# Peptides against a protein of PDB entry 5VVV, part 109

Target 1, 276 residues: chain A of PDB entry 5VVV
Amino acid sequence: FLCGVVEGFYGRPWVMEQRKELFRRLQKWELNTYLYAPKDDYKHRMFWREMYSVEEAEQLMTLISAAREYEIEFIYAISPGLDITFSNPKEVSTLKRKLDQVSQFGCRSFALLFDDIDHNMCAADKEVFSSFAHAQVSITNEIYQYLGEPETFLFCPTEYCGTFCYPNVSQSPYLRTVGEKLLPGIEVLWTGPKVVSKEIPVESIEEVSKIIKRAPVIWDNIHANDYDQKRLFLGPYKGRSTELIPRLKGVLTNPNCEFEANYVAIHTLATWYKSN
Target 2, 276 residues: chain A of PDB entry 5VVV as posed
Amino acid sequence: FLCGVVEGFYGRPWVMEQRKELFRRLQKWELNTYLYAPKDDYKHRMFWREMYSVEEAEQLMTLISAAREYEIEFIYAISPGLDITFSNPKEVSTLKRKLDQVSQFGCRSFALLFDNIDHNMCAADKEVFSSFAHAQVSITNEIYQYLGEPETFLFCPTEYCGTFCYPNVSQSPYLRTVGEKLLPGIEVLWTGPKVVSKEIPVESIEEVSKIIKRAPVIWDNIHANDYDQKRLFLGPYKGRSTELIPRLKGVLTNPNCEFEANYVAIHTLATWYKSN

## One batch from the design tools (peptide; made by RFdiffusion4, then SolubleMPNN)

Design b2_p18_4_s2 (from b2_p18_4, 9 letters changed)
Fold by OpenDDE base, seed 4:
Structure b2_p18_4_s2 (fold): chain B 276 residues (1-276), chain A 18 residues (1-18)
Amino acid sequence: as target 1 above (276 residues)
Amino acid sequence: SLYEKAKEEYKKVALADL
C-alpha cells in the first residue's frame, strides 16, 4: 500500500529542505511514499525532454538519497503529454534517456502522467494508434519494460476522475483501453469522482477498479489549493472510509502548495491509514 | 501556452468541485 504525499500541484515547488523535512515527517508518521510531480518543475512537464544539469542532478541525487535514508519510496514522475508525439521513436528515445538519467540518480520508482492535457492526438499519432488511450498505454508499457519493470510504476490517465470520464467511468472507452492494455504491474492514479473529491465512496472505487482491472492509487486533491491559493485546506483527511484501504493500492495526498500548511493534512492521512 | 491553458482548465474544474 503506497501512502504518503504527491507533490503534484501547480505553483512554486517545494525546496529541497522542505522535501527532506517531508520525508522525516512521513517516516515518523509511518507513511512510505513521495511522488515527485511538481507541475512547475520545467523538466517534469513543460520541458520534459531536457536533461537535468549537473547541479540539478546533484540536487535530485541528494533528494533521492534522503528519501532512502528515511525509508520513503521516491517516485519520479514525468508529464510528457502536453506535446509528445507518441508515434515518434525519437520522442520515446528522449523519454527513455531522461528516465535513464533519473535512474542514475538512484531512482527506482517512476510515474508517467497524462493529466491535464488535451484528448486530441496529432495527425501522426492518429495514423498509428486507434485512440489516445492506446498511444498512452503503448508508451507507458514500453517505458515500464525498458526500465526493467520497476516494482513501482504509476500511470496517471487523462480521465483521472469520474467527471472526466466519457460518457462515464464504467463505459469510458479510454479507461477500458487502459484497463485492458496497460501492463498489470503498472498502477493507475485516480482522484475519485471529481478532481477535488469531497468524498470518495467505496462504490466509486469498485466502479473504477472494475474498468481499469486493478485497485487504483488515489491522487487525493482534498487539501490541494493550487486552483485557489487564497484558500488553505487545514482540515483533517476526511470523506474517505477506511473500507477504501483494502480496495486501493495507495493514497498519495496532493496537499496545499504552502508546505507549512500541510501538517494536519498529512498527519490525519497517516491516522486514517493506521486506523484500518 | 498549452501548459497555461491546461492549468486554467484544471483550476476551473477544481473550483467547480468545491
Scores: peptide ipSAE 0.745, ipTM 0.972, DockQ to the pose 0.962; fails the geometry check
Fold by OpenDDE base, seed 3:
Structure b2_p18_4_s2 (fold): chain B 276 residues (1-276), chain A 18 residues (1-18)
Amino acid sequence: as target 1 above (276 residues)
Amino acid sequence: SLYEKAKEEYKKVALADL
């Protein structure tokens, strides 16, 4: 069971010292996972093709080593979906080389994220792939196999919540293709019925699990505030029955952008996880 | 940019979930 934090917000990424402090807190609270997915990291999303510099490499190597010191699984995410051409072998090779570089930093766990992108494929991809889901699954499976089938590999769908599913969760052709074609060792991220789910009912997890043919990992936006910088979410982790735990592969909270605001968010997630 | 467009759409949807 993956339990911890995703740094997955829009806005200023946490500094390396905050991330190291996070790992210490996660270990102390018996949480086990950190997903590196800061949307404002240029080389994560906007410039995903660009290799890390020597200085950036040293920082990431130090961060990954610190996660290992605190027994925290460091998952490196990349979000190529804004402008990748899935059918172009050069794009696939570029993605492989980027993940090879991160593998050399000592990273062993990875994520491909297709959140917050347009559903329209380019003309070249339409000639090769039957749908957008087929294109995403094809590259995800190829990358997963290329990396030697790592123990932890995550996929974030473009339809990552109930409100993004057309016509709905149980009938989505996109999620059906993901469930049928995504290799079984790849985990699927999900935010619940909504982007910001006040509640995640057990029945909603049973519904999505049926179509994706696996238990999801919750990307939990309950404490996310990147959509409104005038709000700070200081309340406890709530609206999730402990009956979800045996029905999930994990829960990763995407908390407030302000690192120091997240004590209650992360501590109450840890209490929730241990209460089962 | 594609990034800024996606960010603003996300913010709009997330605000409507509250």
Scores: peptide ipSAE 0.692, ipTM 0.965, DockQ to the pose 0.971
Fold by OpenDDE base, seed 2:
Structure b2_p18_4_s2 (fold): chain B 276 residues (1-276), chain A 18 residues (1-18)
Amino acid sequence: as target 1 above (276 residues)
Amino acid sequence: SLYEKAKEEYKKVALADL
């Protein structure tokens, strides 16, 4: 069971000292996972093709080493979906080289994220792939196999919550393709009925699990505030029955952008996880 | 940019969820 934090917000990424402090807190609270997915990290999303500099590499190696010291699984995410051409072997090779670099930093767990992108493929990809889901699954499976089938590999769908499913969760051709074609060793991220789900009913997890043919990892935006910088979410982790725990592969909270605001959010997630 | 468009769409949906 993956339980911890995803740094998955828009806005200023956390500094290395904050991330190290997070790892100390996660360990203290018997949480086990950090997903590196800061949307405003240029080499994560906008410039995903760009290799890390020597200085950036040293920082990431130090961060990954710190996660290991605190027994926190460091999952490196990349979000190529804004402008990747899935059918272009050069793009696939570029993605491979980027993940090879991160593997050299001592990273062993990875994620491919296709959240917050246009559902339309380019003309070249439309000639090769039957759908956007087929293109995403193809590259994800290829990368997963290329990395030697790492123990933890996550996929974030473009339809990552009920609101984004067309026509709905149980009838989505996109999620059906993901469920049928994504290799079984790849975990699927899910956000619940909404982008910001006040509640995640058990029935909603049963519904998505059926179509994706696996228990999801929750990317939980209950404490996310990147959509409104005038708000801080200081309340407890709530609106999730503990009956979800045996039906999930994990829960990763995407909390407030302000690192200092997240004590209650993360601590109460840990309390929730231990209450099962 | 594609990034900014997607960010604003996300924000719009997230705000409507509240």
Scores: peptide ipSAE 0.729, ipTM 0.970, DockQ to the pose 0.962
Fold by OpenDDE base, seed 5:
Structure b2_p18_4_s2 (fold): chain B 276 residues (1-276), chain A 18 residues (1-18)
Amino acid sequence: as target 1 above (276 residues)
Amino acid sequence: SLYEKAKEEYKKVALADL
């Protein structure tokens, strides 16, 4: 069971010292996972093709080593979906080289994210792939196999919540393709019925699990404030029955952008997780 | 940019989920 934090928000990423402090807190609270997915890291999303510099490499190696020191699984995410051409072998090779670099930093767990992108493929991809889901699954499976089938590999679908599913969760051709064609060792991220799910009913997890043919990992936006930084979500982790725990592969909270605001959010997630 | 467009679309949805 993956339990911890995703740094998955829009806005200024946390500094390395905040991330190290997070790992200390995660260990102290018996949480086990950190997903590196800061949307404003240019080399994560906007400039995903660009290799890390020597200085950035040293920082990431130090961060990954710190995660290991605190027994926190460091998952490196990349979000190529804004402008990747899936059918272009040069794009696939560029993605491979980027993940090879991160693997050399000592990273062993990875994620491919296709959140917050247009559902339309370019003309070249439409000639090769039957659907957007087929294109995403193809590259995800290829990368997963290329990396030697890492123990933890995550996929974030473009339809990552109930409200994004067409026509709905149980009938989505996109999620059906993901469920049928995504290799079984790849985990699927999900935010619940909504992007910001006030509640995640057990029945909603049973529905999505059936179509994706696996238990999801919750990317939980309950404490996310990147959509309105005038708000701080200081309340406890709530609206999730402990009956979800045996039905999930994990829960990763995507909390407030303000690192200092997240004590209650993360601590109460840990209490929730330990209550079962 | 594609990034800014996606960010603003996300923000609109997330705000409507509250």
Scores: peptide ipSAE 0.736, ipTM 0.971, DockQ to the pose 0.964

Design b2_p18_4_s3 (from b2_p18_4, 10 letters changed)
Fold by OpenDDE base, seed 4:
Structure b2_p18_4_s3 (fold): chain B 276 residues (1-276), chain A 18 residues (1-18)
Amino acid sequence: as target 1 above (276 residues)
Amino acid sequence: SPFEKAKEAYKKAALADL
């Protein structure tokens, strides 16, 4: 069971010292996972093709080493979906080289994220792939296998919540393709019925699990504030029955952008997780 | 940019969920 934090917000990423402090807190609270997915980190999303500099590499190596020191699984995410051509072997090779570099930093767990992108493929991709889901699954499977089938590999669908599913969760051709074609060792991220799910009913998890053919990892936006930084979500982790725990592969909270605001959010997630 | 458009679409969706 993956339990911890995804740094998955828009806005100013956390600094390395905040991330190290996070790992210390996660260990102390018996949480086990950090997903590196800061959307405003240019080499994560906007410039995903760009290799890390020597200085950036040293920082990431130090960060990954710190995660290991605190027994926190460091999952490196990349979000190529804004402008990748899935059918272009050069693009796939570029993605492979980027993940090879991160592997050299000592990273062993990875995620491919296709959240917050247009559902449209370019003409070249339409000639090769039956659907957008087929293109995403193809590259995800290829990368997963290329990396030697790492123990933890995550996929974030473009339809990552109930409200983004067309026509709905149980009938989504996109999620059906993901469920049927994504290799079984790849985990699927999900935010619940909504982008910001006040409640995540058990039945909603059973519904999505059926179509994706696996228990999801919750990317939990309950404490996310990147959509309105005039708000701070300081309340406890709630609206999730502990009956979800045996039905999930994990929960990663995507909390407030302000690192200092997240004590209650993360601590109460830990309490929730340990209550079952 | 595509990034900013996606960000604003996300923000709009998230705000509508509140």
Scores: peptide ipSAE 0.748, ipTM 0.973, DockQ to the pose 0.961
Fold by OpenDDE base, seed 1:
Structure b2_p18_4_s3 (fold): chain B 276 residues (1-276), chain A 18 residues (1-18)
Amino acid sequence: as target 1 above (276 residues)
Amino acid sequence: SPFEKAKEAYKKAALADL
C-alpha cells in the first residue's frame, strides 16, 4: 500500500530542504511514499524533453539518497502530454533518455502523467492510433518495459476523476481502453468522483476499479489549494472510510502549496491509514 | 500557452467542486 505525499500542485515547488524534512516526517508517521510531480518544474512538464544539468542532477541524486535514508519510496513523475507526438519515435526515444538519466540518479520508481491536457491528438497520431487512450497506453507500456518493469510504475489518466469521464466512469471508452490495454503491473492514479472530492464513497472506487481492472492509487486533492491562493486547507483528512484501504493500491495526498501548512493534513492521513 | 490553458481549466474545475 502506497501512502504518503504527491508534490503535484501548480505554483512554486518545494525546496530540497523542505522535501528532506517531509521524508523525515513521513518516516516518523509510518508513511512510505513521495511522488515528485511539481507542475511548475520546467523539466517535469513544460520542457519535459530537457535533460537535467550537472547541478540539477546533483540535487536530484541527493534528494533520492535522502528518501532512501528515511525508507521513503521516491517516485519520479514526468508529464509529456502537453506537446508530445506519440507516433514519433524521436519523441519516445527522448522520453526514454530522460528517464535513463533519472535512473542513473538512483531512482527506481516512475510515473507517466497525462492529467490536464487536451483530448485531441495531432494528425500524425490520428493516423497511427485509434484513440487518445491507445496512444497513451502504447507509450506507457513501452516505457514501463524499457525500464525493466520497475516495482512501482504509475499512470495518470486524462480522465482522472468521475466528472472528467465521458459519458461516465462505467461507460468511458477511454478508461475501458486503459483497463484493457495498460499492462497489469502499472498502477492508475485517481482523484475520486471529482477533482477535489469532499467524499470518496466505496461504491465509486468499486466502479472505477471494475473498468480499469485494478485497484487505483488515490491522488487526493482534499487539501490542495493551488486553485485558490486565498485558501488554506488546515482541516483533517476526512470523507474517506477506512474500508477504502483494502480496495486501493494507495493514497498520495496533494496538499497545500505552503509546506508549513500541511502538518494536520499529513498527520491525519497517517492516523487514518494506521486505523485499519 | 498550453500550460496556462490547462492550469486555468484545472482551477475552474477544482473551484466548481467546492
Scores: peptide ipSAE 0.749, ipTM 0.973, DockQ to the pose 0.969
Fold by OpenDDE base, seed 3:
Structure b2_p18_4_s3 (fold): chain B 276 residues (1-276), chain A 18 residues (1-18)
Amino acid sequence: as target 1 above (276 residues)
Amino acid sequence: SPFEKAKEAYKKAALADL
């Protein structure tokens, strides 16, 4: 069971010292996972093709080493979906080289994220792939296999919550394709019925699990505030029955952008997790 | 940019779900 934090917000990424402090807290609270997915990290999303510089490499190596020191699984995410051409072998090879570099930093766990992108494929991809889901699954499976089938590999769908599913969760052709064609060793991220789910009913997890043919990892936006700078969520982790735990592969909270605001968010997640 | 467009779409969706 993956339990911890995803740094998955829009806005200023956390600094390395904050991330190290996070790892100390995660260990102390018996949480086990950090997903590196800061949307404003240029080489994560906008410039995903660009290799890390020597200086950036040193920072990431240090960060990954710190995660290991605190027994936290460091998952490196990349979000190529803004401008990747899925059918272009050069794009696939570029993605491979980027993940090879991160593997050299000592990273062993990875994620491909297709959240917050246009649903339309380019003309070249339409000639090769039957749907957007087919394109995403194809590259995800290829990358997963290329990396030697790492123990932890995550996929974030474009339809990552109930409100994004067309026509709905149980009938989504996109999620059906993901469920049927995504290799079984790849985990699927999900935010619940909504982008920001006030509640995640057990029934909603059973519904999505059926179509994706696996238990999801919750990307939990309950404490996310990147959508409204006037908001700060200081309340406890709630609206999730502990009956979800046996029905999930994990829970990763995507908390407030302000690192210092997240004590209650992360601590109460830990309490929730340990209560089962 | 595509990035900013996506960010604003996310924000709109997140706010609509509250």
Scores: peptide ipSAE 0.695, ipTM 0.964, DockQ to the pose 0.946
Fold by OpenDDE base, seed 5:
Structure b2_p18_4_s3 (fold): chain B 276 residues (1-276), chain A 18 residues (1-18)
Amino acid sequence: as target 1 above (276 residues)
Amino acid sequence: SPFEKAKEAYKKAALADL
């Protein structure tokens, strides 16, 4: 069971010292996972093709080593979906080289994220792939196999919540393709019925699990404030029955951008997790 | 930019969920 934090927000990423402090807190609270997915890290999303510099490499190696020191699984995410051409072998090779570099930093767990992108493929991709889901699954499977089928590999769908599913969760051709064609060893991220789910009913997890043919990992936006940084979400982790735990592969909270605001959010997630 | 367009779409969706 993956339980911890995703740094998955828009806005200023956490500094390395904050991330190291996070790992210390995660260990202390008996949480086990950190997903690196800061949207404003340029080489994660906007400039995903660009290799890390020597200085950036040193920082990431140090961060990954710190995660290992605190027994936290470090998952490196990349979000190529804004401008990747899935059918272009050069794009696939560029993605491989980027993940090879991160593998050399000592990273062993990875994620491909296709959140917050247009559903329309370019003309070249339409000639090769029968749907957007087929294009995403194809590259995800290829990368997963290329990396030697790592123990932890995550996929974030473009339809990552109930409200983004067309026509709905149980009838989505996109999620059906993901469920049928995504390799079984790849986990699927999900935010619940909504982008910001006030509640995640058990029945909603059973519904999505059926179509994706696996238990999801919750990317939980309950404490996310990147959509309105005038708000701070200081309340406890709530609206998730502990009956979800045996029906999930994990829960990763995407909390407030303000690192210092997240004590209650993360601590109460840990209490929730340990209650079952 | 595609990045900014996506960010604003996300923000709009998240705000509508509240």
Scores: peptide ipSAE 0.746, ipTM 0.973, DockQ to the pose 0.962

Design b2_p18_4_s4 (from b2_p18_4, 10 letters changed)
Fold by OpenDDE base, seed 3:
Structure b2_p18_4_s4 (fold): chain B 276 residues (1-276), chain A 18 residues (1-18)
Amino acid sequence: as target 1 above (276 residues)
Amino acid sequence: SKYEEAKERYKKIARESL
């Protein structure tokens, strides 16, 4: 069971010292996972093709080593979906080389994210792939296999919550394609019924699990505030029955952008996780 | 930019989810 934090917000990324402090807190609270997915990290999303510099490489190696020291699984995410051409072998090769570099930093767990992108393929991709889901699954499977089928590999669908599913979760052709064609060793990220789910009912997890043919990892936006700078979510982790735990592969909280605001968010997630 | 457009779409939808 993956339990911890995703740094998955829009806004100023946490500094390396904050991330190291996070790992100390995660270990202390018996949480086990950190997903590196800061949307404003240029080489994560906007400039995903760009290799890390020597200086950035040293920072990432140090961060990954710190995660290992605290027994935290460091998952490196990349979000190529804004401008990747799925059918272009050069794009696939560029993605491979980027993940090879991160693997050389000592990273062993990876995520490929297709959140917050247009549900459209370019003309070249339409000639090769039957749908957007087919294109995403194809590249995800290829990357997963290229990396030697790492123990932890995550996929974030474009339809990552109930409200994004057309016509609904159980009938989504996109999620059906994901469930049928995504390799079984790849985990699927999900935010619940909504982008920010006040509640995640057990029945909603049973519904999505059926179509994706696996238990999801919750990307939990309950404490996210990147969408409203006037809000700080200081309340406890709630609206999730502990009966979800045996029905999930994990829970990763995407908390407030302000690192120091997240004590309650992370601590109460840890309490929730230990209560089952 | 595609990034900023996606960010603003997300923010809108996230606010509407509450």
Scores: peptide ipSAE 0.722, ipTM 0.970, DockQ to the pose 0.957
Fold by OpenDDE base, seed 1:
Structure b2_p18_4_s4 (fold): chain B 276 residues (1-276), chain A 18 residues (1-18)
Amino acid sequence: as target 1 above (276 residues)
Amino acid sequence: SKYEEAKERYKKIARESL
């Protein structure tokens, strides 16, 4: 069971010292996972093709080593979906080389994210792939196999919550393709019925699990504030029954942008997880 | 940019989810 934090917000990324302090807190609270997915890291999303510099490489190696010291699984995410051409072998090779570089930093766990992108494929991809889901699954499976089938590999669908599913969760052709064609060793990220889910009912997890043919990992936006930086979400982790725990592969909370605001959010997630 | 358009779309939907 993956339990911890995803740094998955829009806005100023956390500094390396905040991330190290996070790992210390996660270990103390018996949480086990950190997902690196800061949307404003240029080499994560906007400039995903660009290799890390020597200085950036040294910082990432130090961060990954710190995660290992605190027994925290460091998952590196990349979000190529804004402008990747899935059918172009050069684009696939560029993605492979980027993940090879991160693997050389000592990273062993990875995520490929297709959140917050247009549902339309370019003309070249439409000639090769029968749907957007087929294009995404094809590259995800290829990358997963190329990396030697790492123990933890995550996929974030473009339809990552109930309100994004057309016509609905149980009948989505996109999620059906993901469930049928995504390799079984790849985990699927989900935010619940909505982008920010006040509640995640057990029945809603049973519904999505059936179509994706696996238990999801919850990307939980309950404490996210990147959509309204005038608000801080300081309340406890709530609206999730402990009956979800045996029905999930994990829970990763995406909390407030302000690192110092997240004590209650993360501590109460840990209490919730241990109450099972 | 595609990045800024996606960010603003997300923010709108996230606010409407509350």
Scores: peptide ipSAE 0.727, ipTM 0.970, DockQ to the pose 0.964
Fold by OpenDDE base, seed 4:
Structure b2_p18_4_s4 (fold): chain B 276 residues (1-276), chain A 18 residues (1-18)
Amino acid sequence: as target 1 above (276 residues)
Amino acid sequence: SKYEEAKERYKKIARESL
C-alpha cells in the first residue's frame, strides 16, 4: 500500500530542505511514499525533454538519497502530455533518456502523468493510434518495459476523476482501453468522483476499479489549494472510509502549496491509514 | 501557452468541484 504525499500542485515547488523534512515526517508517521510531480518544475512538465543540469542532478541525487535514508519510496513523475507526439520514436527516445538520467540518480520508481492535457491527438498520432488512450498506454507500457518493469510504476490518466470520464466512469472508452491494455504491473492514479473529491465513496472505487481492472492509487486533492490561493485546507483527512484501504493500492495526498500548512493533512492521513 | 491554458482550466474545474 503506497501511502504518503504527492508534490503535484501548481505553484512554487517545495525546496529541497522542505522535501527532506517531509521525508522525516513521513517516516515518523509510518508513511512510505513521496511522488515528485511539481507542475512548476520546468523539466517535469513544460520542458520535460530537457535533461537536468549538473546542479539539478546533484540536488535530485541528494533528494533521492535522503528519501532512501528515511525509507521513503521516491517516485519520479514526468508529464510529457502537453506536447509529446506519441507516434514519434524520437519523442519516445527522448523520454527514455530523461528517465535514464533520473535512474542514474538512484531513482527506481516512476510515474507517467497525462493529467491536465487536451484529449486531441495530432494528425500523426491519429494515423498510428486508434484513440488517445491507446497512444498513452502504448508509450506507458513501452517506458515501463524499457525501465525493466520497476516495482512501482504509476500512470495518471487524462480521465483521472469521475467528472472527466465520458460518458461516465463505467462506460468510458478511454478508461476501458487503459484497463484492457495498460500492463497489469502499472498502477493507475485517481482523484475520486471529482478533481477535488469532498468524499470518495466505496462504490465509486469499486466502479473505477472494475473498468481499469486494478485497485487505483488515490491522488487525493482534499487538501490541495493551488486552485484557490485565498484558501488553506487545515482540516483533517476525512470523507474517506477506512473500508477504502483494502480496495486501494495507495493514497498520496496532494496537499497545500504552503509546506508549513500540511502538518494536519499528512498526520491525519497517517492516522486514517493506521486505523485499518 | 498550453501549460497556462491547462493550469487555468484545472483551477476552474477544481474550484467548481467544491
Scores: peptide ipSAE 0.731, ipTM 0.971, DockQ to the pose 0.958
Fold by OpenDDE base, seed 5:
Structure b2_p18_4_s4 (fold): chain B 276 residues (1-276), chain A 18 residues (1-18)
Amino acid sequence: as target 1 above (276 residues)
Amino acid sequence: SKYEEAKERYKKIARESL
C-alpha cells in the first residue's frame, strides 16, 4: 500500500530542505511514499524533453538518497502530454533518455502522467493509434518495459476522475482501453468522483476498479490549494472511509502549496491509514 | 501557452468541485 505525499500542485515547488523534512515526517508517521510531480518544475512538464544539468542532477541525487535514508519510496513523475507526438520514435527515445538520466540518479520508481491535457491527438498520432488512450497506453507500456518493469510504475490517465469520464466511469471507452491494454504491473492514479473530491465513496472506487481492472492509487486533492491561493486547507483528512484501504493500491495526498500548512493534512492521513 | 491554458482549466474545474 503506497501512502504518503504527491508534490503535484501548480505553484512554486518545495525546496530540497522542505522535501527532506517531509521525508523525515513521513518516516516518523510510518508513511512510505513521495511522488515527485511538481507542475512548475519545467523539466517535469513544460520542458520534459530537457535533461537535468549537472547541478540539478546533483540536487536530485541528493534528494533521492535522502528519501532512501528515511525509507521513503521516491517516485519520479514526468508529464510529456502537453506536446508529445506519441507516434514519433524520436519523442519516445527522448523520454527514454530522460528517464535513463533519472535512473542514474538512483531512482527506481516512476510515473507517467497525462493529467491536464487536451483529449485529442495530432494528425500523425491519429494515423497510428485508434484512440488517445491507445497512444498513451502504448508509450506507457513501452517505457515500463524499457525500464525493466520497475516494482512501482504509475500512470495518470487524462480521465483521472469521475467528472472527466465520457460518458461516465463505467462506460468510458478511454478507461476501458486503459484497463484492457495497460500492463497489469502499472498502477493507475485517480482523484475520486471529482478533481477535488470532498468524499470518495466505496462504490465509486469499486466502479473505477472494475473498468481499469485494478485497485487505483488515489491522488488526493482534498488539501490542494493551488487552484485558490486565498485558501489554506488546515482540516483533517476526512470523507474517506477506512473501508477504502483494502480496495486501494495507495493514497498520496497532494496538499497545500505552503509546506508549513500541511502538518494536520499529512498527520491525519497517517492516522487514517493506521486505523484499518 | 498550452501549459497556462491547462493550468487555468484545472483551476477552474477544481474551484467548481467545491
Scores: peptide ipSAE 0.725, ipTM 0.970, DockQ to the pose 0.956

